Peptides against a protein of PDB entry 2ODG. Designs and how they scored, part 72

Target 1, 89 residues: chain A of PDB entry 2ODG
Amino acid sequence: MTTSQKHRDFVAEPMGEKPVGSLAGIGEVLGKKLEERGFDKAYVVLGQFLVLKKDEDLFREWLKDTCGANAKQSRDCFGCLREWCDAFL

## One batch from the design tools (peptide; made by RFdiffusion4, then SolubleMPNN)

Design b2_p23_3_s4 (from b2_p23_3, 13 letters changed)
Fold by OpenDDE base, seed 3:
Structure b2_p23_3_s4 (fold): chain B 89 residues (1-89), chain A 23 residues (1-23)
Amino acid sequence: as target 1 above (89 residues)
Amino acid sequence: EEEEEKREEAREELEEELEELEE
């Protein structure tokens, strides 16, 4: 399967202060839910991803429980963070 | 590029709405 342009844009450069909504799989609806929980920046979600030791099942389950992400959205978000880490961590 | 990003975001929101309707 191919990645979205949103994914490619995110993994191409350091994330800096990018909002949580810049993550692939995180649109306006999920982004607002994450912001309400204190995850306003992409790097805060990255922090959770790293605390979970980059485990796909644990991260996707956390994302689902936190903002109601479906299987596709959680997969896209996980893949986005994984590939960003491969390039910049 | 901005149009493509907005289209992706709209699709992600629509997917969430469809999932809620299936429950």
Scores: peptide ipSAE 0.158, ipTM 0.650, DockQ to the pose 0.030
Fold by OpenDDE base, seed 2:
Structure b2_p23_3_s4 (fold): chain B 89 residues (1-89), chain A 23 residues (1-23)
Amino acid sequence: as target 1 above (89 residues)
Amino acid sequence: EEEEEKREEAREELEEELEELEE
């Protein structure tokens, strides 16, 4: 699988205060839905990713249930967080 | 580069809208 530039930009540096919409697979629509649920920053979604012990199926299911992410969006978001953790966690 | 990011975001939004219409 090929990654997007958005993915590469996210995994290249510490996420700091980056908005949730900076995650690969999360555009304006999904981003707003996540923000309404209290996930306004990328690091909050990272927190959920870690609580789920980096389990792909559990995380992707959670993302789908939380904001309605499709299979591609949830896969891209999961991959983005996984690779960021590999680099910085 | 900024154009590519905006294009990706727009695509992500479009994909979500398409899925909602198919349900």
Scores: peptide ipSAE 0.153, ipTM 0.650, DockQ to the pose 0.031
Fold by OpenDDE base, seed 5:
Structure b2_p23_3_s4 (fold): chain B 89 residues (1-89), chain A 23 residues (1-23)
Amino acid sequence: as target 1 above (89 residues)
Amino acid sequence: EEEEEKREEAREELEEELEELEE
């Protein structure tokens, strides 16, 4: 599978205060839904990813239930966080 | 209500396509 430029940009550097919408698979629609639920920064979603022990199935189901992410969006978001953690954690 | 749900799904699909077009 090939990655998007958005994915490559996110995993290339520390995420700092990047908004939740900077995550691959999270655009304006899903981003707004996540923000309304208190997930306004990428690091808040990272926190949830870590609390779920980096489990793909649990994280993707959580993302679907929280903001309505489809299979591709949740896969892209999971992959983005996994690779970021491999580089910086 | 059903029509609104379908429109929301279409927006989410369009969002994915827009992200793919960013590169």
Scores: peptide ipSAE 0.154, ipTM 0.657, DockQ to the pose 0.032
Fold by OpenDDE base, seed 1:
Structure b2_p23_3_s4 (fold): chain B 89 residues (1-89), chain A 23 residues (1-23)
Amino acid sequence: as target 1 above (89 residues)
Amino acid sequence: EEEEEKREEAREELEEELEELEE
């Protein structure tokens, strides 16, 4: 499986203050839903990812329940955070 | 490059909307 350019752009550099919509798999619609729930920055979602101990199933279920992400979107978002952590955490 | 990113985001949004319509 190949990654998107959005994924590559996210994992290439420190996260900083990037908006939640910078995460792979998170478009404008999902991004707004996450922001409404208090996840306005990518690092807030990173926090949840870490709280769930980087567990794929738990994180993807959380993302689905929180913003309605489908299987592809949750997989892309998870992979994005996993690879970012491998590089910078 | 910017066009590709926007296209990806639009695809992600469209996929969500399509799933909602299928329900």
Scores: peptide ipSAE 0.155, ipTM 0.648, DockQ to the pose 0.030

Design b2_p23_4_s1 (from b2_p23_4, 11 letters changed)
Fold by OpenDDE base, seed 5:
Structure b2_p23_4_s1 (fold): chain B 89 residues (1-89), chain A 23 residues (1-23)
Amino acid sequence: as target 1 above (89 residues)
Amino acid sequence: SALEEQVALAEKLGREAVEKALA
C-alpha cells in the first residue's frame, strides 16, 4: 500500500498544535465534525489513539462513530498515527 | 458528560505524548 503526501508530511515531524485536519484520512468534513466534538487538534486524536492502546479495530470504530469516517479514512488516520508514534515515541 | 470526559482524557494523553516527542 502506498501512502499519501499528506500522510508523509504528517509523520515527518512533531505534530505540535497541528489541527485535526492535518491527519491523513481527515478532510474538511470529518475535521469539522471532530472539532465540534472537542477533538480539534491532531494531538487530541493522538490521545484517543493512545487511550485505546493503539488498537486498530477500537480506534477505527471510534473514529467511525465519532465523525462518520469510512473504512479508508479510518485506515489512513490509524496508519498516520501509528507511524508517527513509531517515529517519535 | 461522557464526551467531555473522553476529550479530557484524550487531551491529557495526547499533550503528554507530544511533549515527550520533543524531549
Scores: peptide ipSAE 0.806, ipTM 0.960, DockQ to the pose 0.850
Fold by OpenDDE base, seed 3:
Structure b2_p23_4_s1 (fold): chain B 89 residues (1-89), chain A 23 residues (1-23)
Amino acid sequence: as target 1 above (89 residues)
Amino acid sequence: SALEEQVALAEKLGREAVEKALA
């Protein structure tokens, strides 16, 4: 599978205070829904990813239930966080 | 609330991870 430029841009550097919408798979619609629920920064979603012990099924299900992400969106977001962790943690 | 507690835990672990990445 190939990745998007958005994915590559995210995994290339520390995420700092980047908004949740900077994550691959998270557009304007999903980002707004996540922000409304308190997941306003990318690092908060990273935290949830870690709470779920980096489990793909659990994370993707959580993302779907939380903001309505479809299969591609949740896959892209999961892959983005996984590769970021591989690079920086 | 349950959601607030979930967010608080996520924020804690996420912040710690980001700080580790900069160390």
Scores: peptide ipSAE 0.807, ipTM 0.960, DockQ to the pose 0.832
Fold by OpenDDE base, seed 2:
Structure b2_p23_4_s1 (fold): chain B 89 residues (1-89), chain A 23 residues (1-23)
Amino acid sequence: as target 1 above (89 residues)
Amino acid sequence: SALEEQVALAEKLGREAVEKALA
């Protein structure tokens, strides 16, 4: 499966202080909901990803429950974080 | 308060979140 340019941009460099909306699969709607729940930075979502031990099913379910992400959005977000971690952790 | 907000966020990343995910 192909990735988006947004995905490629995110995984190419340290995420630093990037906003949560910079994650692949996280658009304006989901980003706003995540920010309202305290997940304002991409690294906070990374934290949840790591707490769930990088488990795809658990993370995608969490994302759905937290901000209403659909299957594609949660898949894109998971893939984005997985590949970032492969490069930088 | 700032402390309460940080505690609440920590809980989202903590045991309760994991337990819910595994339930």
Scores: peptide ipSAE 0.086, ipTM 0.618, DockQ to the pose 0.062
Fold by OpenDDE base, seed 1:
Structure b2_p23_4_s1 (fold): chain B 89 residues (1-89), chain A 23 residues (1-23)
Amino acid sequence: as target 1 above (89 residues)
Amino acid sequence: SALEEQVALAEKLGREAVEKALA
């Protein structure tokens, strides 16, 4: 499996104030839905990822239920956050 | 207040998100 450039760009540096849409797998559609639910920054989604103890199934299910992410989108987003945490947390 | 609103949001979203994920 290969990663996207978007993934690589995100995991390469501290996320700071990056918008939720900067997460791999989160495009304009999903980003807007997440923002409407209060998840406007990538670090807010990171918070949920951590609250779920980095569990892939729980996080991907949450993302699906929260913004309608499909399997690929949720997998990409999970992988993005996991690798970011491995590097910076 | 702004603080109360943020606390309420955090608590609500956190609990609901976890409960939904575990259901």
Scores: peptide ipSAE 0.035, ipTM 0.558, DockQ to the pose 0.060

Design b2_p23_4_s2 (from b2_p23_4, 12 letters changed)
Fold by OpenDDE base, seed 3:
Structure b2_p23_4_s2 (fold): chain B 89 residues (1-89), chain A 23 residues (1-23)
Amino acid sequence: as target 1 above (89 residues)
Amino acid sequence: SELKELVERSRKLGEAAVEKALA
């Protein structure tokens, strides 16, 4: 499968202070929900990803439970963070 | 299991962080 431009834009550079909505799979709806739950920056979600030891099933389940992400959204978000970590971590 | 414990700890820490941020 192919990735989105949003994914490519995110994995291309250090994430710094990018908002949570910059993550692939996280649109306005999910972004707002994540922000309301204290996950306002992409690096906060990265933190959760790392605490879960980069486990796909655990992370995607967490994302679904936290903001209601569907299968595609959670897959896109996971892939975005995985590839970012491969490049910069 | 170890995995179960990790998930539970993560959940607790996350909830505490949210509570702190929204206080």
Scores: peptide ipSAE 0.048, ipTM 0.568, DockQ to the pose 0.086
Fold by OpenDDE base, seed 1:
Structure b2_p23_4_s2 (fold): chain B 89 residues (1-89), chain A 23 residues (1-23)
Amino acid sequence: as target 1 above (89 residues)
Amino acid sequence: SELKELVERSRKLGEAAVEKALA
């Protein structure tokens, strides 16, 4: 599968204090909704990803239920966090 | 199921974190 430049930029370095909107698949609309639900930093979403034991179905369902992410958005976000973890966790 | 319990626990922890952040 192909990835976006946004994905490549995110997985290339430690995420630090990057905003939630820096995650692949998370645009302005989804980012705002996530921020309103307390997920303002990428590392907070990472935390949820890890609590769900990196399970793709559980994470993507959570993301859909939390901010209304569609299939592509949730897939992109999941892939972004998975590859970041492979590199830095 | 174990997975459903994990999801529910995660939800509760998330809600608590939001409340703390907004306080």
Scores: peptide ipSAE 0.060, ipTM 0.583, DockQ to the pose 0.093
Fold by OpenDDE base, seed 4:
Structure b2_p23_4_s2 (fold): chain B 89 residues (1-89), chain A 23 residues (1-23)
Amino acid sequence: as target 1 above (89 residues)
Amino acid sequence: SELKELVERSRKLGEAAVEKALA
């Protein structure tokens, strides 16, 4: 599957203090919901991804439950974090 | 299962973090 430019931009460099909305699959709507739930930075969502042992099903379910992400959004976000970790962890 | 327990622990930690941030 092809990736978005947003995905490519995110996985290309250390994420630092990037906002949660910089993650692929996380648009303005989901970003605001995540921020309201305390997930304001991309690294906070990364933390959740890692706590869940990088398990795709668990992470995508969590994202759905937390901010209402649909299948594509959760897939894009998962892929973004997975590939970032492959590059930088 | 271990994974279910991990998810639950993660949830609790997340909630604690939010509460801390909102305090």
Scores: peptide ipSAE 0.055, ipTM 0.572, DockQ to the pose 0.090
Fold by OpenDDE base, seed 2:
Structure b2_p23_4_s2 (fold): chain B 89 residues (1-89), chain A 23 residues (1-23)
Amino acid sequence: as target 1 above (89 residues)
Amino acid sequence: SELKELVERSRKLGEAAVEKALA
């Protein structure tokens, strides 16, 4: 499997106040939906990821239910957060 | 199960956060 430049850019540095749309797999459409549901920052989604104990199935299902992410989008987002945590958490 | 409890807690926390963010 390969990663996007967006993924690499995200996992390369502290998350800070990055918008939710900075996450791999989260484009403008999904980002806006997440923002409307109160998940405006990447760290809010990180929080959800951590509450779910980094479980891939649970997180990807949540993301799908919350913003309509497809399989690739949820996989990319999960992988992005997983690798970020491996580097910084 | 523990997993189900985590999911439920996550939902509640998420809803609270959304409510606060939209207030």
Scores: peptide ipSAE 0.062, ipTM 0.600, DockQ to the pose 0.106

Design b2_p23_4_s3 (from b2_p23_4, 11 letters changed)
Fold by OpenDDE base, seed 4:
Structure b2_p23_4_s3 (fold): chain B 89 residues (1-89), chain A 23 residues (1-23)
Amino acid sequence: as target 1 above (89 residues)
Amino acid sequence: SELEEEVKRAEELGRAAVEKALA
């Protein structure tokens, strides 16, 4: 599958203090929901991704349960973090 | 698997902790 420009922008550089909404698959609606739950920065979601041992099913389920992400949104977000980790960890 | 269950439990506790700390 092809990736979005948003994905490419995210995986191209250290994430620093980027907001959670900078993650692929996380739009304005999901971003606000995540922020309400304390996940305001992309690195906080990265932390959850790592705590879940980078497991796709667990992470995507968590994202769904936490902010209501659909299958595509969770897939995009997972792929974004996976590829970022491949590049920088 | 057992590992998956442990990770799942950790996820639940972690999420709860974050929500509690930021409430």
Scores: peptide ipSAE 0.035, ipTM 0.571, DockQ to the pose 0.069
Fold by OpenDDE base, seed 1:
Structure b2_p23_4_s3 (fold): chain B 89 residues (1-89), chain A 23 residues (1-23)
Amino acid sequence: as target 1 above (89 residues)
Amino acid sequence: SELEEEVKRAEELGRAAVEKALA
C-alpha cells in the first residue's frame, strides 16, 4: 500500500544503467546474489519481468527462487517495476 | 493442475536460459 523513498526515486526517471540494487526491495544481500547470477543491472531484472508477462505470482516466485527474496522484498520489487513500466514503457 | 505444471516448467526453463546467457 505504501511505498518507500527508494521506490519513488526509481519510478521517477528512466532507469538507464542503474544497478540491480536500486530496485525497491533489493538490498545489499539480495543484490549480491542477483549479481552472481548475472543480474547486475536493473534493466536485466526488468527483462525477466517482461518475459514473465508482468505476472506478479510468476515474477515473485522467480525472484524468491533466484535470490531468496521474502514476500515483502518480492512485493516491493514487483511494484517498483510495475509502476516504472506504467510510466515509461 | 496441468496448467500450473506447465507454467512452472516454463518459468524454470526461462530462468535457466537467462542464467546461462548471463554466465
Scores: peptide ipSAE 0.022, ipTM 0.531, DockQ to the pose 0.054
Fold by OpenDDE base, seed 2:
Structure b2_p23_4_s3 (fold): chain B 89 residues (1-89), chain A 23 residues (1-23)
Amino acid sequence: as target 1 above (89 residues)
Amino acid sequence: SELEEEVKRAEELGRAAVEKALA
């Protein structure tokens, strides 16, 4: 499997105040839906990722339920957060 | 598993808290 440039850009530096749409797999559509649910920053989604103990199935299911992410989008987002945590957490 | 159940409960509580706080 390969990663996108968006993924690489995200995992390469501290998250800071990056918008939720900066996460791999989260485009404008999903980003807006997440923002409507209060998940406007990437670090808010990170918080949820950590609450779920970094569990892939649980996180991807949550993301699907929260913003309608498909399998690829949820996989990309999960991988993005996982690798970011490996680097910075 | 027990861990999965605990995580599910945490997810529910966490999501509710976030949604409430950010509403």
Scores: peptide ipSAE 0.030, ipTM 0.579, DockQ to the pose 0.073
Fold by OpenDDE base, seed 3:
Structure b2_p23_4_s3 (fold): chain B 89 residues (1-89), chain A 23 residues (1-23)
Amino acid sequence: as target 1 above (89 residues)
Amino acid sequence: SELEEEVKRAEELGRAAVEKALA
């Protein structure tokens, strides 16, 4: 499996105040839906990822239920957060 | 697993709490 440049850009540095749309797999459509639910920053989604104990199935299901992410989008987003945590958490 | 089931239960509560707090 290969990663996108968007993934590499995100995992390369502290996320700080990056918007939710900076996460791999989260485009404009999903980003807007997440923002409408209050998940406007990447770190808010990180919080949910951690609350779910970094469980892939639970997180990807949550993302699907929350913003309608498809399998690839949820996989990309999960991988993005997992590798960010491996580097910085 | 039992852990996943408990996490799933916590997830439901957590999701509701986050959405409520951010609304």
Scores: peptide ipSAE 0.030, ipTM 0.580, DockQ to the pose 0.057

Design b2_p23_5_s1 (from b2_p23_5, 8 letters changed)
Fold by OpenDDE base, seed 3:
Structure b2_p23_5_s1 (fold): chain B 89 residues (1-89), chain A 23 residues (1-23)
Amino acid sequence: as target 1 above (89 residues)
Amino acid sequence: MLEEEKKLIEEGVEKAKKLLEEE
């Protein structure tokens, strides 16, 4: 599967306090919705990803239910966090 | 792993847990 430059940029370095919108698949619209639900930083979404034990189906369904992410957006976001964890965690 | 990064990840986990409990 191919990845975006946004994905590659995110997985290349520690995320620190990057905004949630820095995650692949999360644009301005989805990012704003996530922030409204309390997921204001990428590390909080990573937290959710880890709480869900890195389960793809659970995470992608949660993302869909929380901010309305479509299949591609949730796939991109999941893959972004998965590869970040593989690199740093 | 940087200590500050590790701290943020732990904070993110805790925050996510709390947010799940509120829903």
Scores: peptide ipSAE 0.657, ipTM 0.917, DockQ to the pose 0.794
Fold by OpenDDE base, seed 1:
Structure b2_p23_5_s1 (fold): chain B 89 residues (1-89), chain A 23 residues (1-23)
Amino acid sequence: as target 1 above (89 residues)
Amino acid sequence: MLEEEKKLIEEGVEKAKKLLEEE
């Protein structure tokens, strides 16, 4: 599979306090919905990813239910966090 | 990893748990 430049930029460095919209698959629309639900930073979504034990199905379903992410958006976001963890965690 | 990065990850886990319980 291919990745976006946004994905590559995110997994290349520590995430620090990057906004949730910095995650691959999370645009302005999904980002605002996540922020309204309290997931304003990328590290909070990473927190949810870890709480769900890095389970792809659970995480992608959660993302869909929380902000309305479609299959591609949830795949891109999951892959972004998975590869970030492989590099830094 | 950096200690500050570790702190943010721990904070993210705790915040995610609380948000999940509130919904």
Scores: peptide ipSAE 0.656, ipTM 0.917, DockQ to the pose 0.791
Fold by OpenDDE base, seed 2:
Structure b2_p23_5_s1 (fold): chain B 89 residues (1-89), chain A 23 residues (1-23)
Amino acid sequence: as target 1 above (89 residues)
Amino acid sequence: MLEEEKKLIEEGVEKAKKLLEEE
């Protein structure tokens, strides 16, 4: 599988206070839903990713339940956070 | 890792824990 430019841009640098919509797989629609649930920044979603101990199934199910992400969106988001952690954690 | 980045990650973990408990 190939990655998007959005993915590459995110994993290339520290995330700082980037909005949740900067994550691969998270567009305007999903981003707004995540913000409404309190996940307004990418680092908060990273927090959830770490709380779930980087478990792919748990994280992707959570993302689906929280904002309605489909399989591709949740896979892209998970991969984005996984590769960011590999680079910076 | 930058200290500021570390603080944000810690904050994100704590916020995520709280949000998970509230649901």
Scores: peptide ipSAE 0.653, ipTM 0.917, DockQ to the pose 0.794
Fold by OpenDDE base, seed 4:
Structure b2_p23_5_s1 (fold): chain B 89 residues (1-89), chain A 23 residues (1-23)
Amino acid sequence: as target 1 above (89 residues)
Amino acid sequence: MLEEEKKLIEEGVEKAKKLLEEE
């Protein structure tokens, strides 16, 4: 599978305080829903990713339940965080 | 890893844990 430019831009540098919408697979609609639930920054979603022990099924199910992400959106978001961690964590 | 980045990651983990407890 190929990655988007958005994915490549995110995994290329430390995330700092980037908004949640900077994550691959997270557009305006999903971003707003995540923000409403308190996941307003990318590093908070990273926190959830780590709390779930980087488990793909658990994370993607959580993302679906939390903001209504579809299969592609959750896959893109998971892959984005996984590759970021491989590079920086 | 930058200390500021490390601090944010730790904060993100703690915030995520608290949010899960609230739901």
Scores: peptide ipSAE 0.659, ipTM 0.918, DockQ to the pose 0.796

Design b2_p23_5_s2 (from b2_p23_5, 7 letters changed)
Fold by OpenDDE base, seed 2:
Structure b2_p23_5_s2 (fold): chain B 89 residues (1-89), chain A 23 residues (1-23)
Amino acid sequence: as target 1 above (89 residues)
Amino acid sequence: TLEKEKELIEEGVEKAKELLEEE
């Protein structure tokens, strides 16, 4: 499957303090819900990804439960973080 | 810097742990 430009832009460089909405699969609606739950920056969601030991099922389930992400949104977000880690961690 | 990047990631891990404990 192909990736979005948003995905490519995110995985191409260090994330620094980018907002949570910079993650692929996370639009304004999901981003606001994540921010309300305390996940305001992309690096905090990355933190959750690492706490869950990069487990796809656990992370995607968490994302669905936390902000209502659908299957495509959670897949895109997971893939974005996985590929970022492959490049920078 | 790369060091700052790693520090933010560590902070993110700790914050995520705390948020999980609150739920």
Scores: peptide ipSAE 0.628, ipTM 0.911, DockQ to the pose 0.872
Fold by OpenDDE base, seed 5:
Structure b2_p23_5_s2 (fold): chain B 89 residues (1-89), chain A 23 residues (1-23)
Amino acid sequence: as target 1 above (89 residues)
Amino acid sequence: TLEKEKELIEEGVEKAKELLEEE
């Protein structure tokens, strides 16, 4: 699968306190919605990803329900977090 | 550092759990 530069930039280094909008698939619109729900940092979304035991279907459905992410956005975000975890966890 | 990173991740897990409980 071909990834975006945004994806590659995120998975290349520790995320620290990067904003939620740094995640692949999460643009300005989705980022604001996530922030409104309390998911203001990428590491909080990663937290949710881990709470869901890295389950793709559960995470993507959660993301859809939480911020209205479409299939591509949720897939990109999931893949971004999965690959980040593979590199750093 | 990676240790600080993992502390943030732990915090993120706890925060995520709390947010789920609030909803």
Scores: peptide ipSAE 0.632, ipTM 0.911, DockQ to the pose 0.881
Fold by OpenDDE base, seed 1:
Structure b2_p23_5_s2 (fold): chain B 89 residues (1-89), chain A 23 residues (1-23)
Amino acid sequence: as target 1 above (89 residues)
Amino acid sequence: TLEKEKELIEEGVEKAKELLEEE
């Protein structure tokens, strides 16, 4: 499957304290909703990804329930975190 | 930098657990 430049930019380097909106699939609208729920940094969403043991179905359902992400947005976000972990963890 | 990255990941896991329990 194809990836965006936003995805490639994120998985190319350590995430540090990048905002949640830097994740692929997370735009301004979804980012603000995640921030309101306490997920203001990409590393907090990574934390949720790891708590769910990298399970795709659980993570994507959580993202949908938390900020209203559609199928493409949740796929892009999951893939972004999975590939980042493959590179750095 | 690697140590700071690990600290943030640990913090993220802890915060995610707390937020899950609150919701």
Scores: peptide ipSAE 0.624, ipTM 0.911, DockQ to the pose 0.860
Fold by OpenDDE base, seed 4:
Structure b2_p23_5_s2 (fold): chain B 89 residues (1-89), chain A 23 residues (1-23)
Amino acid sequence: as target 1 above (89 residues)
Amino acid sequence: TLEKEKELIEEGVEKAKELLEEE
């Protein structure tokens, strides 16, 4: 499966305080919605990912319910966080 | 730093838990 440059850029380095919109699958529209819900930084979404014990179905459903992410967006975001964790956790 | 990264991750977990409780 192919990845975007945005995905590659994110998983290549520590995320620090990168905005939520830096996550693959999260554009400006979804990013604003996440920020409105208090998920303003990528590390907060990572926090949710970890709280859900890295469960793909739970995370993707949460993302859909929280910001209206479609299947591709939630898949891209999940994969981005999964691979980041594999590299840095 | 790696320590700063770790602290942010921990903070993210706590924030996520809090946000889940609000909803």
Scores: peptide ipSAE 0.632, ipTM 0.912, DockQ to the pose 0.873

